# Designs tried in a protein design run: peptides against a protein of PDB entry 4ASU. Part 164

Target 1, 270 residues: chain A of PDB entry 4ASU
Amino acid sequence: ATLKDITRRLKSIKNIQKITKSMKMVAAAKYARAERELKPARVYGVGSLALYEKADIKTPEDKKKHLIIGVSSDRGLCGAIHSSVAKQMKSEAANLAAAGKEVKIIGVGDKIRSILHRTHSDQFLVTFKEVGRRPPTFGDASVIALELLNSGYEFDEGSIIFNRFRSVISYKTEEKPIFSLDTISSAESMSIYDDIDADVLRNYQEYSLANIIYYSLKESTTSEQSARMTAMDNASKNASEMIDKLTLTFNRTRQAVITKELIEIISGAA
Target 2, 83 residues: chain B of PDB entry 4ASU
Amino acid sequence: FTFASPTQVFFNSANVRQVDVPTQTGAFGILAAHVPTLQVLRPGLVVVHAEDGTTSKYFVSSGSVTVNADSSVQLLAEEAVTL

## One batch from the design tools (peptide; made by RFdiffusion4, then SolubleMPNN)

Design b2_p18_8_s4 (from b2_p18_8, 14 letters changed)
Fold by OpenDDE base, seed 4:
Structure b2_p18_8_s4 (fold): chain B 270 residues (1-270), chain C 83 residues (1-83), chain A 18 residues (1-18)
Amino acid sequence: as target 1 above (270 residues)
Amino acid sequence: as target 2 above (83 residues)
Amino acid sequence: DEAVARFNAALAAAVAAA
């Protein structure tokens, strides 16, 4: 490589490093906020799931319609955040299909669709875009919940798949159940709640869905920002190493060029 | 007893004497060993009676309340403020 | 979003220069 080539490459990598460092700082700030906002959101979301856990709601085996909601975002450069969700979605879809279930998919965030479009395009009901630019709000979750309920797909049971935040260096892709109104109302374990008006139960279920979606978004966002911070740090370190290597090569090449020029001057072989 | 909004936690697995909640079907008091029920909140006042005799008041918007068979209660409001 | 766009542009430029 010529000195010119090395210089061009060095400039390019240095620019990339500046960008990755900047992105790391942005991700760090967003992570700190997300982690703070996750604390109450987790209590809220876990509280919403408590009914399903305590009632041990079971979907009859004869019920065939299953909805998979994958929660991620539109934004890349966050390591395995999107691929982990997509992988679990794919696994779940395959398992359900093998069990004779009809599977439909909803993607929260465009990256889910980007990964699964080729293999699961026919199973997608809707993809929610513009996810991840701003911290998710309960309003956002409510919009998603409403859209799901209005989608016309009458699922019996569903799975919401998202990355649960564990620590700045760790997340776990998890699944939580979602149930249709009909499934909840018909569940034997819900008999102790039988004095509930149908309209009340419907409204309750709408809140429950919104709550769970909100929770999943908060977990996902926190996980994503932490992963992005780590990814950008790694990218910055890799760029630094490459800069060092190229700088060494540049120096060696420069010395060789100088030596060659000196020899040409001395030899008169210009 | 758990009482939370999406952005704030007021009670987390706490023991309380009584919680008065505003529901769409009417206001009711949740005591120990209350019958399991699911309700939807209407905008109104929540009153929490602690075991020590202290009373706390909150204004809530919409949301849900769950009373489980194990006497656990989840009060989940979209918005809630201390009064 | 701008940072991502810049990164993608820089990455594309780096790939094109490589």
Scores: peptide ipSAE 0.019, ipTM 0.874, DockQ to the pose 0.012
Fold by OpenDDE base, seed 2:
Structure b2_p18_8_s4 (fold): chain B 270 residues (1-270), chain C 83 residues (1-83), chain A 18 residues (1-18)
Amino acid sequence: as target 1 above (270 residues)
Amino acid sequence: as target 2 above (83 residues)
Amino acid sequence: DEAVARFNAALAAAVAAA
């Protein structure tokens, strides 16, 4: 490589490093906000799931319609955030199909659709776009919940798949159950709640769904921002190492060129 | 007893004496060992009676309240403010 | 070469996201 080629490459990598460092800082700021907002959201969301855990709601085996909701975003450059959700969605869909269930998919965030469209296009009901530009609100979750409930797809049970935040360096893809109103109302374990008005139960279920979606969005967002921060940090470090290597190569090449020119002058070959 | 909104936690697995909640069917008090129930909140006043005799008041919008068989309670309001 | 490839992939992803 000529000195000019090395110089051009150095300039390019230095510019990329500046971009990745800037993106790291932006991701760090978004992460700090997301983590703060996740604390109450987790209590709220886990509280909403408590009924399902305590009531041990089971779906009858004769029920065949299963909904998978994958939660991610539209935004890239966050490591395996999208692929981890998609992988678990694929696994769950395959397991359910093997059990003779009908599977439909909802994608929260455009990245899920981009990964699964080729293999699962016929199973997609809807994809929610414009996810991840701003922190998710309860209003956003309510919109998703309402659209799902009004979709006309009468699922019996479902699974919401999202990345749960563990730490700045760790997330885990998890699954939580979603139950239809009919499944909840018919569950034997709900007999202790028999005095509940049908309208009350319907409204309760609407809140429950919105709550779970909101929780999943908050977990996903926090996980995504932390993963992006890590990815940008790694990219910046890799760029730094490459800059160092190319700088050494540049210096060696420059010395070799100078030496060659001196030899040519001394030998009269110039 | 857990009481939270999407953005704020007021109580997290706390022991309380009584919680008065505004529901669509009317206001009722949740005592220790209350029968399991599911209710939907209407806008109104929540009153939490602590074991030490202190009372705290909150205004809530819509939401849900769950009383489980194990006497755990989840009060989940869409919006809530301390009064 | 692998480090370069990973970097280029990350860059391409960054440019596509910008």
Scores: peptide ipSAE 0.018, ipTM 0.862, DockQ to the pose 0.012
Fold by OpenDDE base, seed 1:
Parts: C-alpha cells; sequence; structure tokens
Structure b2_p18_8_s4 (fold): chain B 270 residues (1-270), chain C 83 residues (1-83), chain A 18 residues (1-18)
C-alpha cells in the first residue's frame, strides 16, 4: 500500500472512531434515562403478570392457535439484541409447529421482520415500525395492544419475547405468556375468583395486554441502549487498535520510501 | 399491596389495612383476606389505609385491580397522582 | 437510519480492509 492509501485509510478510521464515540455517549445518556424509567415500569409490568403466574393459567392441548410477539426495535448497532429475540422466536415457533399448533407472529420493531422475513414471512400478522427512536410510552403499548385485539386473529395463547435488563453488561431474552379472553374465562384456575362480569374481564384483559407490552418495551429499550453503548465502546477500541497498526505501517512504509530515495540518489539512478 | 402507574410506584409489596378503590361497578374496600377478584378502575379516588392508621389519598384515571388468593393486591393505574 | 446504515457499512468496510 502506498503512503497515500494508508493515510486515506487512517483518516477514514479516525472519522469512524469519532462517530462511534459520539454514539456511545448518546447511548449512555439514553441508557441512564431508560434505567430510571424501567424501575416503575418493572413493578407495573410484574404486577400485571402476577395474576397469570398465581392463577397458573393453562391452555388445553386441543387449542392450537398460538401468537408470538417479538419485541425489539428498528435501530441497529446494538450487538445481539435483535438476533437473540429472533433466535428465541424461531425456536418457539419450531417447537409449536412440531406440536401441531398454528403459529402467528407479531414483530415490534422492523429488525424482527428483517431477520425473519425469509423463513417466517407467511406467519407474520403485523410489524410495528418506528420503534426505538423515542422512549416507549404507555400510549404506544396501548396502540399495539389495540391493534392486536382488533386484528381478527383469535389466538388461544401466546408469548411475548423480549430482552430483560439485568445489568449494564447483561440482558436475558425471556418469554412471558399472554392469554386470550376465552382462555382466561375458561380456565379452571379462575374459579377461585368471584363472579366477574364479562365486560370487566374483557377490559381487564385489554389493560393486562397493554401493561405487558409496555413492560416488555421498557425492558427491551434499556437492554438495547446498554448493548449499544457496549457495542460502540468495542467499536471505538477496535478502531483505536487499527489506527495504531496503520500508524506503524505508515511509519515503516515512510522509512522504506526514504531509504529507497536515498539509494537512488547515491546510485545515480535519479 | 402494590400500587403503581407506568411511571411511578406508590406502594411495593406493602402491608396495608384497607384500600378503597373506584371501580366501574362501584367503590369498594379491599380488606385483608378479601376474596379473590378482578376489577377495572374508573376515574376516582383511591384511599389507602396503612396499618399505622395513616391514610393516603390518590386520584386515578383508569386501570385494574387484582385481589389474589394469597391476599396480594395489585392496583395498576394508567395515571395516578397523590392528593 | 440512513446514517446508521452508512456507519455500519463503513465500519464493516474498515474491518474488512484491515
Amino acid sequence: as target 1 above (270 residues)
Amino acid sequence: as target 2 above (83 residues)
Amino acid sequence: DEAVARFNAALAAAVAAA
């Protein structure tokens, strides 16, 4: 490589490093906010899931319609955040299909569809785009919940798959159950609850779904920003190492050029 | 007893004497060992009676309340403010 | 999104050229 080529490459990598450093700082700021907002959201979301855990709602085996909601975002450069969710979605879909169940998929965030479109395009009901630019709100979750409930797909049970935040250096892809109104109303475990009006139960379920979606979005966002911060830090370090290597190559090449020129002068070949 | 909105936690696994909630079917008090039930909140006043006799008042917009068999209660409001 | 795509492409190219 010529000195000119090395110099051009150095300039390019230095520019990339500036971008990655900037993105790291932006991700760090968003992470800090997301973590603060996750605290109440987790209490809220876990509270909403408490019924299903405590009631141990089970879906009869003869029920065949299963919904998978994958939660991520539209934004890249966050390591394995999207692929982890997609991997678990694939695994779950395969297991359900092997059990003879019908599987439909909802993607929250365009990246889910981007990963799964070739293999699972026929199973997608809807993909929600424009996720991840702004912090998710309860309103956003409500819109998703409403769209699902109005989709006309009569699922029996489902799962929501998302990355749960553990720490700045760790997340875990998890699955939480979702149930249809019919499944809840017919569950034997619900018999311990006092006579519940059908309209009340319907409204309760609508809130429950919105709550769970909201919770999953908050967990996902926090995990994503943390992962992006880490990814950008790693990218910045890699760029630094590359700059160092190229700088050494530049210096060696420069010395070789100078030596060659001196030899040409001494030999009279100029 | 857990009482939270999406953005704020008021009570987290706390022991309380009584919680008065506004439901679509009417306001009722949740006491210790209340029978399991599910209700939907209407806009109105929530009153929490602590074991120490302290009473706290909140306004909620909507949401849900769950009383479980283990006497745990989840009050989840879309919006809530301390009064 | 376009900026991110360009960045990813540039980063990938830089890594590949190394």
Scores: peptide ipSAE 0.030, ipTM 0.878, DockQ to the pose 0.012
Fold by OpenDDE base, seed 5:
Structure b2_p18_8_s4 (fold): chain B 270 residues (1-270), chain C 83 residues (1-83), chain A 18 residues (1-18)
Amino acid sequence: as target 1 above (270 residues)
Amino acid sequence: as target 2 above (83 residues)
Amino acid sequence: DEAVARFNAALAAAVAAA
């Protein structure tokens, strides 16, 4: 490579490093906020799931319609965040299909569709876009919940798949159950909850769905920002190492050019 | 007893004497060993009676309340403020 | 780690193209 080529490459890598450092700082700020907001959101979301755990709601085996909701975002450069969710969605869809279930998919965030569109396009009901630019709100979750309920797909049970935040360096893809109103209403374990008005139960289920979606979004966002921060830090470090290597190459090449020029001068060949 | 909004936790698995909640079907008091029920919140006052005799008041918007067979209670409000 | 590796590879490719 000529000195000019090395210099051009150095400039390019330095510019990329500036971008990755900036993105790291932005991700760090978003992560710090997301982590703070996740604390109450987790209590709220886990509280909403408590009914399903305590009531041990079971879907009858004859019920065949299953909804998979994958939660991620529109934004890339966050490590394996999207691929982890997509991988688990694929696994779950395959397992359900093998069990003779009908599977439909909803993607929260455009990245889910981008990964699964070729293999699962016919199973997609809807993809929610514009996810991840701003921190998710309960209002956002309510909109998603409402659209799901109005989709016309009469699922019996479902699964929401998202990345649960563990630490700044760790997340785990998890699955939580979603139940239809009919499944809840017909569950034998719900008999202990006496004389619940059908309208009350419907409204309760709407809140439950919104609550779970909200929780999943908060977990996903925190995991994503942490993963992005780590990815950008690693990219910045790798760029730094490349800059150092190229700088050494530049210095060696420069010395070689000088030596060649000296030889040409001494030999009179220039 | 757990009482939370999406943005704030007021009680997390706490023991309380009584919780008065505003529901769409009417306000009711949740005491120890209350019958399991599911209710939807209406805008109104939540009153928490602690075991020490202290009373705390909250204004809530919409949401849900769950009383389970194990006497656990989840009060989940969309919005809530201390009064 | 694999996704980060892919990003780094893409970054390296972009740098090599640039």
Scores: peptide ipSAE 0.025, ipTM 0.882, DockQ to the pose 0.011

## One batch from the design tools (peptide; made by RFdiffusion4, then SolubleMPNN)

Design b2_p19_1_s1 (from b2_p19_1, 12 letters changed)
Fold by OpenDDE base, seed 5:
Structure b2_p19_1_s1 (fold): chain B 270 residues (1-270), chain C 83 residues (1-83), chain A 19 residues (1-19)
Amino acid sequence: as target 1 above (270 residues)
Amino acid sequence: as target 2 above (83 residues)
Amino acid sequence: DEKERAVRELQELVAAAAA
């Protein structure tokens, strides 16, 4: 490589490093906000899930329709955030299919669709796009919940798969249950609850679904921003290392060029 | 007793004496050992009676309330404000 | 888009250098 080539490459990498550093800062800011907003969201979401855990709602084995909701975003450059969700979705779908269940998929975020489109296109009901540019709101979750409920797909049970935030350096892909109104209403474990009006139960379930989706979005967002921050930091460090290496190469090449020129002058070959 | 909105936590696994909630079927009080039930909230006033005798008032827009067999209560409001 | 392109380029460059 000529000195000119090396210089051009150095310049390019330095520019990339500036971009990655900038992206890191943006991700850091978004992470900080997401983490703050996750605290109440977690209490809220976990509270909503408490019924299902305490009531131990079981879906009859003869019920075949299962819905998988994968929660991620549209935005890349966040490590394994999307692939981890997709991997678990695939695993769950395969397990359910092996058990003779009908599986349908909803993707929250375009990245899920991008990963699973080739292998699971026929199983997709809907993909929600434009996820991840702004912090998710309860309104967003409600829209998703409403669309799901109005989709016409009469699932018996479902799974929502998302990345749960653990720390700035760790997330875990989790699965939480989603139950249809019919499944909840017919669950034997619900017998301990006082007579519940059908309309009340329907409304309750709508809130529950929205609550869980909201929770999952908040967990996912926090995990994603943290992962992006880390990814951009790593990219910046890698760029720095490359700059150092190229600088050394530049210096060596420069010396070689000088030496060659001197030899040519001395030898009269120029 | 847990009382939260998507953006704010008011009570997290707290012990309270009584919680009055506005439901679609009417307002009712949740006391210790209340029978398990599910209700949906209507816009209205939530009153939390603490064990020390203090009373806190909140306005809620909508949401759900769950009373479990283990006496745990989850009051989840879409929007809630302290009064 | 530019940021994503830049990161991809960096990743490619890093991969090429490691190879």
Scores: peptide ipSAE 0.026, ipTM 0.890, DockQ to the pose 0.011
Fold by OpenDDE base, seed 4:
Structure b2_p19_1_s1 (fold): chain B 270 residues (1-270), chain C 83 residues (1-83), chain A 19 residues (1-19)
Amino acid sequence: as target 1 above (270 residues)
Amino acid sequence: as target 2 above (83 residues)
Amino acid sequence: DEKERAVRELQELVAAAAA
């Protein structure tokens, strides 16, 4: 490599390092906010899911339509955040298919579609884009919920797959159940809940769906920002190491060039 | 008793004496050992009666309330403010 | 082209860091 090549590469890597450092700081700020906002969101979301856990809602085997909602974002450079969700979606889809279920997929965030489009394009109902630029709001979740309910796909049971935040260095891809109104209304375990008006139950289910989506978005966002922060930090370190190596190479090459020039001068071959 | 909005938690697994909630079908009081039920909130006043005799008032928008067989209650409002 | 190269390099650095 010529001195010029090394210099160009050094400049490039130094610029990248500046970018990664900046992105780290941005991610850190977003993470801090996300974590704060996740606390109440988790209570809220877990509270909504409590019914399903306590009622032990089961979907009859004859019900074959299953919806998978993958939750991530549009933004990259966050490690395995998107691939982890996609991987679990694929696994779940395969398992459900093997069980004779019909599977449809909704992607929250464009990255899910990007990963699954080639293999699962026919199963996609809709992909929600423009996710991840701003912190998710309940309004955002409500929009997604509404669109899902209006998609025309009459699922019996569903799975929402998202990354649950554990710590700044850890997340876990998890699955939570989504049930159709019909499934909830027909569940034997729901019999203990006194004569619930059908309209009430419908509205309740709509809120439940919005709630779980909101929760999943908050978990996902927090996980993503933490992962991005880590990724950018690691990238910055890698860049630093590369800069050091290239600097050494530069110095060696420079000396070699100087030596060559001196020899040419002395030999009169110049 | 859990009472939360998407952005704020008011009660988290707390023991309360009574919670009055505004539902679409009418306001009702949730007491100890209340029968399991699911309701949807209408905009209105939530009154929480603590065991110590204190009363807290909240205004809520839409949402849901769940009373489970184990006497746990989840009051989830889209928006809620302390009055 | 340079921006695209830079982005690719960044992605590679990030990928290498994840590994």
Scores: peptide ipSAE 0.073, ipTM 0.905, DockQ to the pose 0.013
Fold by OpenDDE base, seed 2:
Structure b2_p19_1_s1 (fold): chain B 270 residues (1-270), chain C 83 residues (1-83), chain A 19 residues (1-19)
Amino acid sequence: as target 1 above (270 residues)
Amino acid sequence: as target 2 above (83 residues)
Amino acid sequence: DEKERAVRELQELVAAAAA
C-alpha cells in the first residue's frame, strides 16, 4: 500500500471512530432513560403475567392456531439483539409446526421481518414499523394490542418473544404466553374465579395483552440500548487498534520510501 | 398486594389489610382471603388500608384488578395518582 | 463510493465487536 492509501484509510477509520463514540454516547443516554422507566414497567408487566402463571391456563390439543409475536425494533448496530429474538421465533415456529400447529407471526419492529422474510414470509400477518426511535409508551402498546385483536386472525394461544434486560452487559431472550379470550374463558383452571361477566373478561384480556406488550417493549428497549452502547464501545476500541496498526504501517512505509529515495540520490539513479 | 401503573409503583408485594377498588360492576373491598376474581377498573378512588391502620388514597383511570387463589392481588391501572 | 465504503467499514467494525 502507498503512503497515500494508508493515509486515506487512517482518515476513514478515525472518522468511523468519531461516529462510534458519538453513537455510544447517544445509546448511553437512551439506556439510562430506558433503565429508569423499566423499573416500574417490570413490576407492572410481571404483575399482569401473574394470572397466567398462577391459573396454569392450558390450551386443548385440538386447538391448532398459534400466534408468535417477536419484539425488537427498526434500528441496527446493537449486536445480537434482533438475531436472538429471530432465532427463538424460528425455533418456536418449527416446534409448533412439528406438533401440527398452524403458526402465524407478528413482528414488532422491521428487523424481525428483515431477518425472517425469506424463510417465513407466508406466516407473517403484520409487521409494526417505526419502533425504536422514541421510548415506547403504553399508548403504543395499546395500539399494537388493538390492531392484533382486530386483525381477524383467530388464535388459540400465542407466544411473545423479547429480550429481557438483566444488566448493562447481559440480556436474555424470553418467551411469555398469550391466550385468546376463548381459551381463557373455557379453561378449567378458571373455574376457581368468581362469576366473571363475559364483557368484563373481554376487557380484562384487552388490558392484559396491552400490558404484556408494553412490558416486552420496555424490556426490549433497555436491552437494545445497552447492547448498542456496548457494541459502539467495542467498535471504538477496534477502531483505535486499527489506527495504531495503520500508524505503524505508515511510519514503516515512510521510512522505506525515504531510504529508497536516499539510495537513488546516492546512486545517481534518480 | 401489588399496585402499579406503567410508570409508577405504589405497592409491590405488600401486605395490606384491605383495598377498596372502583370496578365496572361496582366498588368492592378486597379483604384477606377474598375469593379469586377478575375485574376491570373504572375511574375512581382506590383506598388502601394498611395493617397499622393508616389509609392511602389514589385516583385511578382504567385498568384491571386480579385476586388470585393464593391471596395475591394485582391492581394494575393505566394511570394512577396519589391523593 | 467513499461514503459507502465508510459504512461498510463501520459495519465490519461493529460486527467484529459483536463476535
Scores: peptide ipSAE 0.028, ipTM 0.883, DockQ to the pose 0.013
Fold by OpenDDE base, seed 3:
Parts: structure tokens; sequence; C-alpha cells
Structure b2_p19_1_s1 (fold): chain B 270 residues (1-270), chain C 83 residues (1-83), chain A 19 residues (1-19)
């Protein structure tokens, strides 16, 4: 490599490092906010799931329609956030298909579709875009929930897959169940709730879905920002190391060039 | 007893004496060992009676309330404010 | 072209960091 080549590469990497540092700071700010907002959201979301956990709602095996909701965002450069969700979606879809279930997929965030487009395009019902620019609100979740309920796909059971935030350095891709109104209403375990009006149950389920979606969005957002922050930090460090290496190479090459020039002068070969 | 909105937690697995909730079917008092039920909230007043006799009042917009067989209660309001 | 290269390089750096 010529000195010119090395210099060009150095400049490029330095510029990248500036970008990654800036992105790290932005991610850090967003992470801090997301984490604060996740605290109540988690209580809220976990509360919404309590019924399903306690009632042990089971979907009959003869019911075949399954919905997979993958939750991520539109934004890249956040490590394995999107791929992790997609991987689990693929696994779940494959398992369900093997069990003879019909699987449909909803992507929250464009990245899910981007990853799964080639292999699962026919299974996609809808992809929600414009996710990740702003912190998700309950209103956003409600819109998604409403769209799902109005999609015309009468699923029996579903799975919402998202990254649960553990810490600034850790997230875990998790799955939570979602159930259709029919599944809930027909569940034997719900018999203890027999005095529930059908309209009430419907409304309850709508809230439940919105609640779970909201929760998943908050978990996902926090995980994503944390992962992005980490990714950008790592990128910055890698860039720094590369800069150091290239600088050494530059210096060595420069010395070699000088030496060569001196030899040429002395030898009269130039 | 858990009472939360998407943005605020008022009670998290707390022990309370009684919770009065505004439901679509009417005002409902949730006592200890209440029968399991699911209800939807209507806009109105939530009153939490603590074991120490303290009463707290909240306004809720909408949401759900779950009373489970294990006596756990989840009051999840879309919006809630302390009154 | 330079922007695309920069983006690719950034992606590579990020990918390397994630692995």
Amino acid sequence: as target 1 above (270 residues)
Amino acid sequence: as target 2 above (83 residues)
Amino acid sequence: DEKERAVRELQELVAAAAA
C-alpha cells in the first residue's frame, strides 16, 4: 500500500470513528429515557400478562391459525437486535409449520421485513413502519392492536417476540403469548370468570393486546438503544485500534520510502 | 394489588383493604378474596383503601381490572391521575 | 460512492464488533 492509500484509509476510519462516537452519544441519551419509561411500562405490561399466566389459557390443538408478531424497529446499527428477533421468529414459524399450524407474521419495524422478506414474504400480513424514531406511546400500541384486530386474520393463538431488556449490556429475546377472543372465551380455565359479559371480555382483550404490544415496544426500545450504544462504542474502539495500526504502518512505510529514495540518490539510479 | 398506567405505577403488588373501581357495569368494590372477575374501566374515580386506613383517590380514563383466583388484582388504566 | 463506502465500512465495523 502506498502512503497515499494509507492516508486515505486513515482519514476514512477517523471519520467513521467520529460518526460512531456521535451515534453512541445519541443512543445513550435515548437509552436513558427509554430505561426510565420502561419501569412503569414493565409493571403495566407484566400486569396485563398476569391473567394469561394465572389462568393457564391453552389453545386447543385443532386450532391452527397462529400469529407471530415480531417487534423491532426501522433503525439499524444496533448489533444483533433485529437478527435475534428474526431468528426466533423463523424458529417459531418453522416449529409451528411442522406442527401443522398456519402461520402469519406481523412485523413491527421495517427491519423485520427486510430480514425475512425472501423466506417468509408470503406469511406477512402487515409491517408497521416508522418505528424507532420516537419513543413508543400507548397510542402507538393501540393503533397496532387495532390494526391487528381488524386485519381479518382470525388467529387462534399468537406469539409476540421482542427483546426484553435486562441491563445496559444484556437483552434477551423473549416470546409472550397472545390469544384471540374466541380462545379466551372458550378456555376451560376461564370458567372461574363466568360472569363476564361478552362485550366486556372483548373490550378487555383489546386492552390486553394493546397493553402487551406497548410493553413489548418499550422493552424493545430500551434494548435497542442499549445495544446501539454498545455497538457504537465497540465500533469506536475498533476504529481506534485500526487507526493505531495504520499509523504504525504509515510510519514504517514512510521510512522505507525515504530509505529507498536515499539509496536511489546515492546509487545514481534515479 | 397492582395499579398502573403505561407511564406511572401507583401500586405494585401492594396489600390493600379495598379498591373501588368505576366499571362499565357500575361501581365495584374489590375486597379481599373477591370472586375472580374481569372488568373494563369507565372514566371515573378509583378509591384505594389502604390497610392503615388511608384512602387515596384517582381518576382513571379507561382500562381494565382483573381479579384473579389468588386474590391478586391488576388495575391497568390507560390514563390515571392522583386526585 | 464515498458515502456508500463509508456506510459499508461502518456496517463492517459494527458487524465485527457484534460478533
Scores: peptide ipSAE 0.031, ipTM 0.889, DockQ to the pose 0.013; fails the geometry check

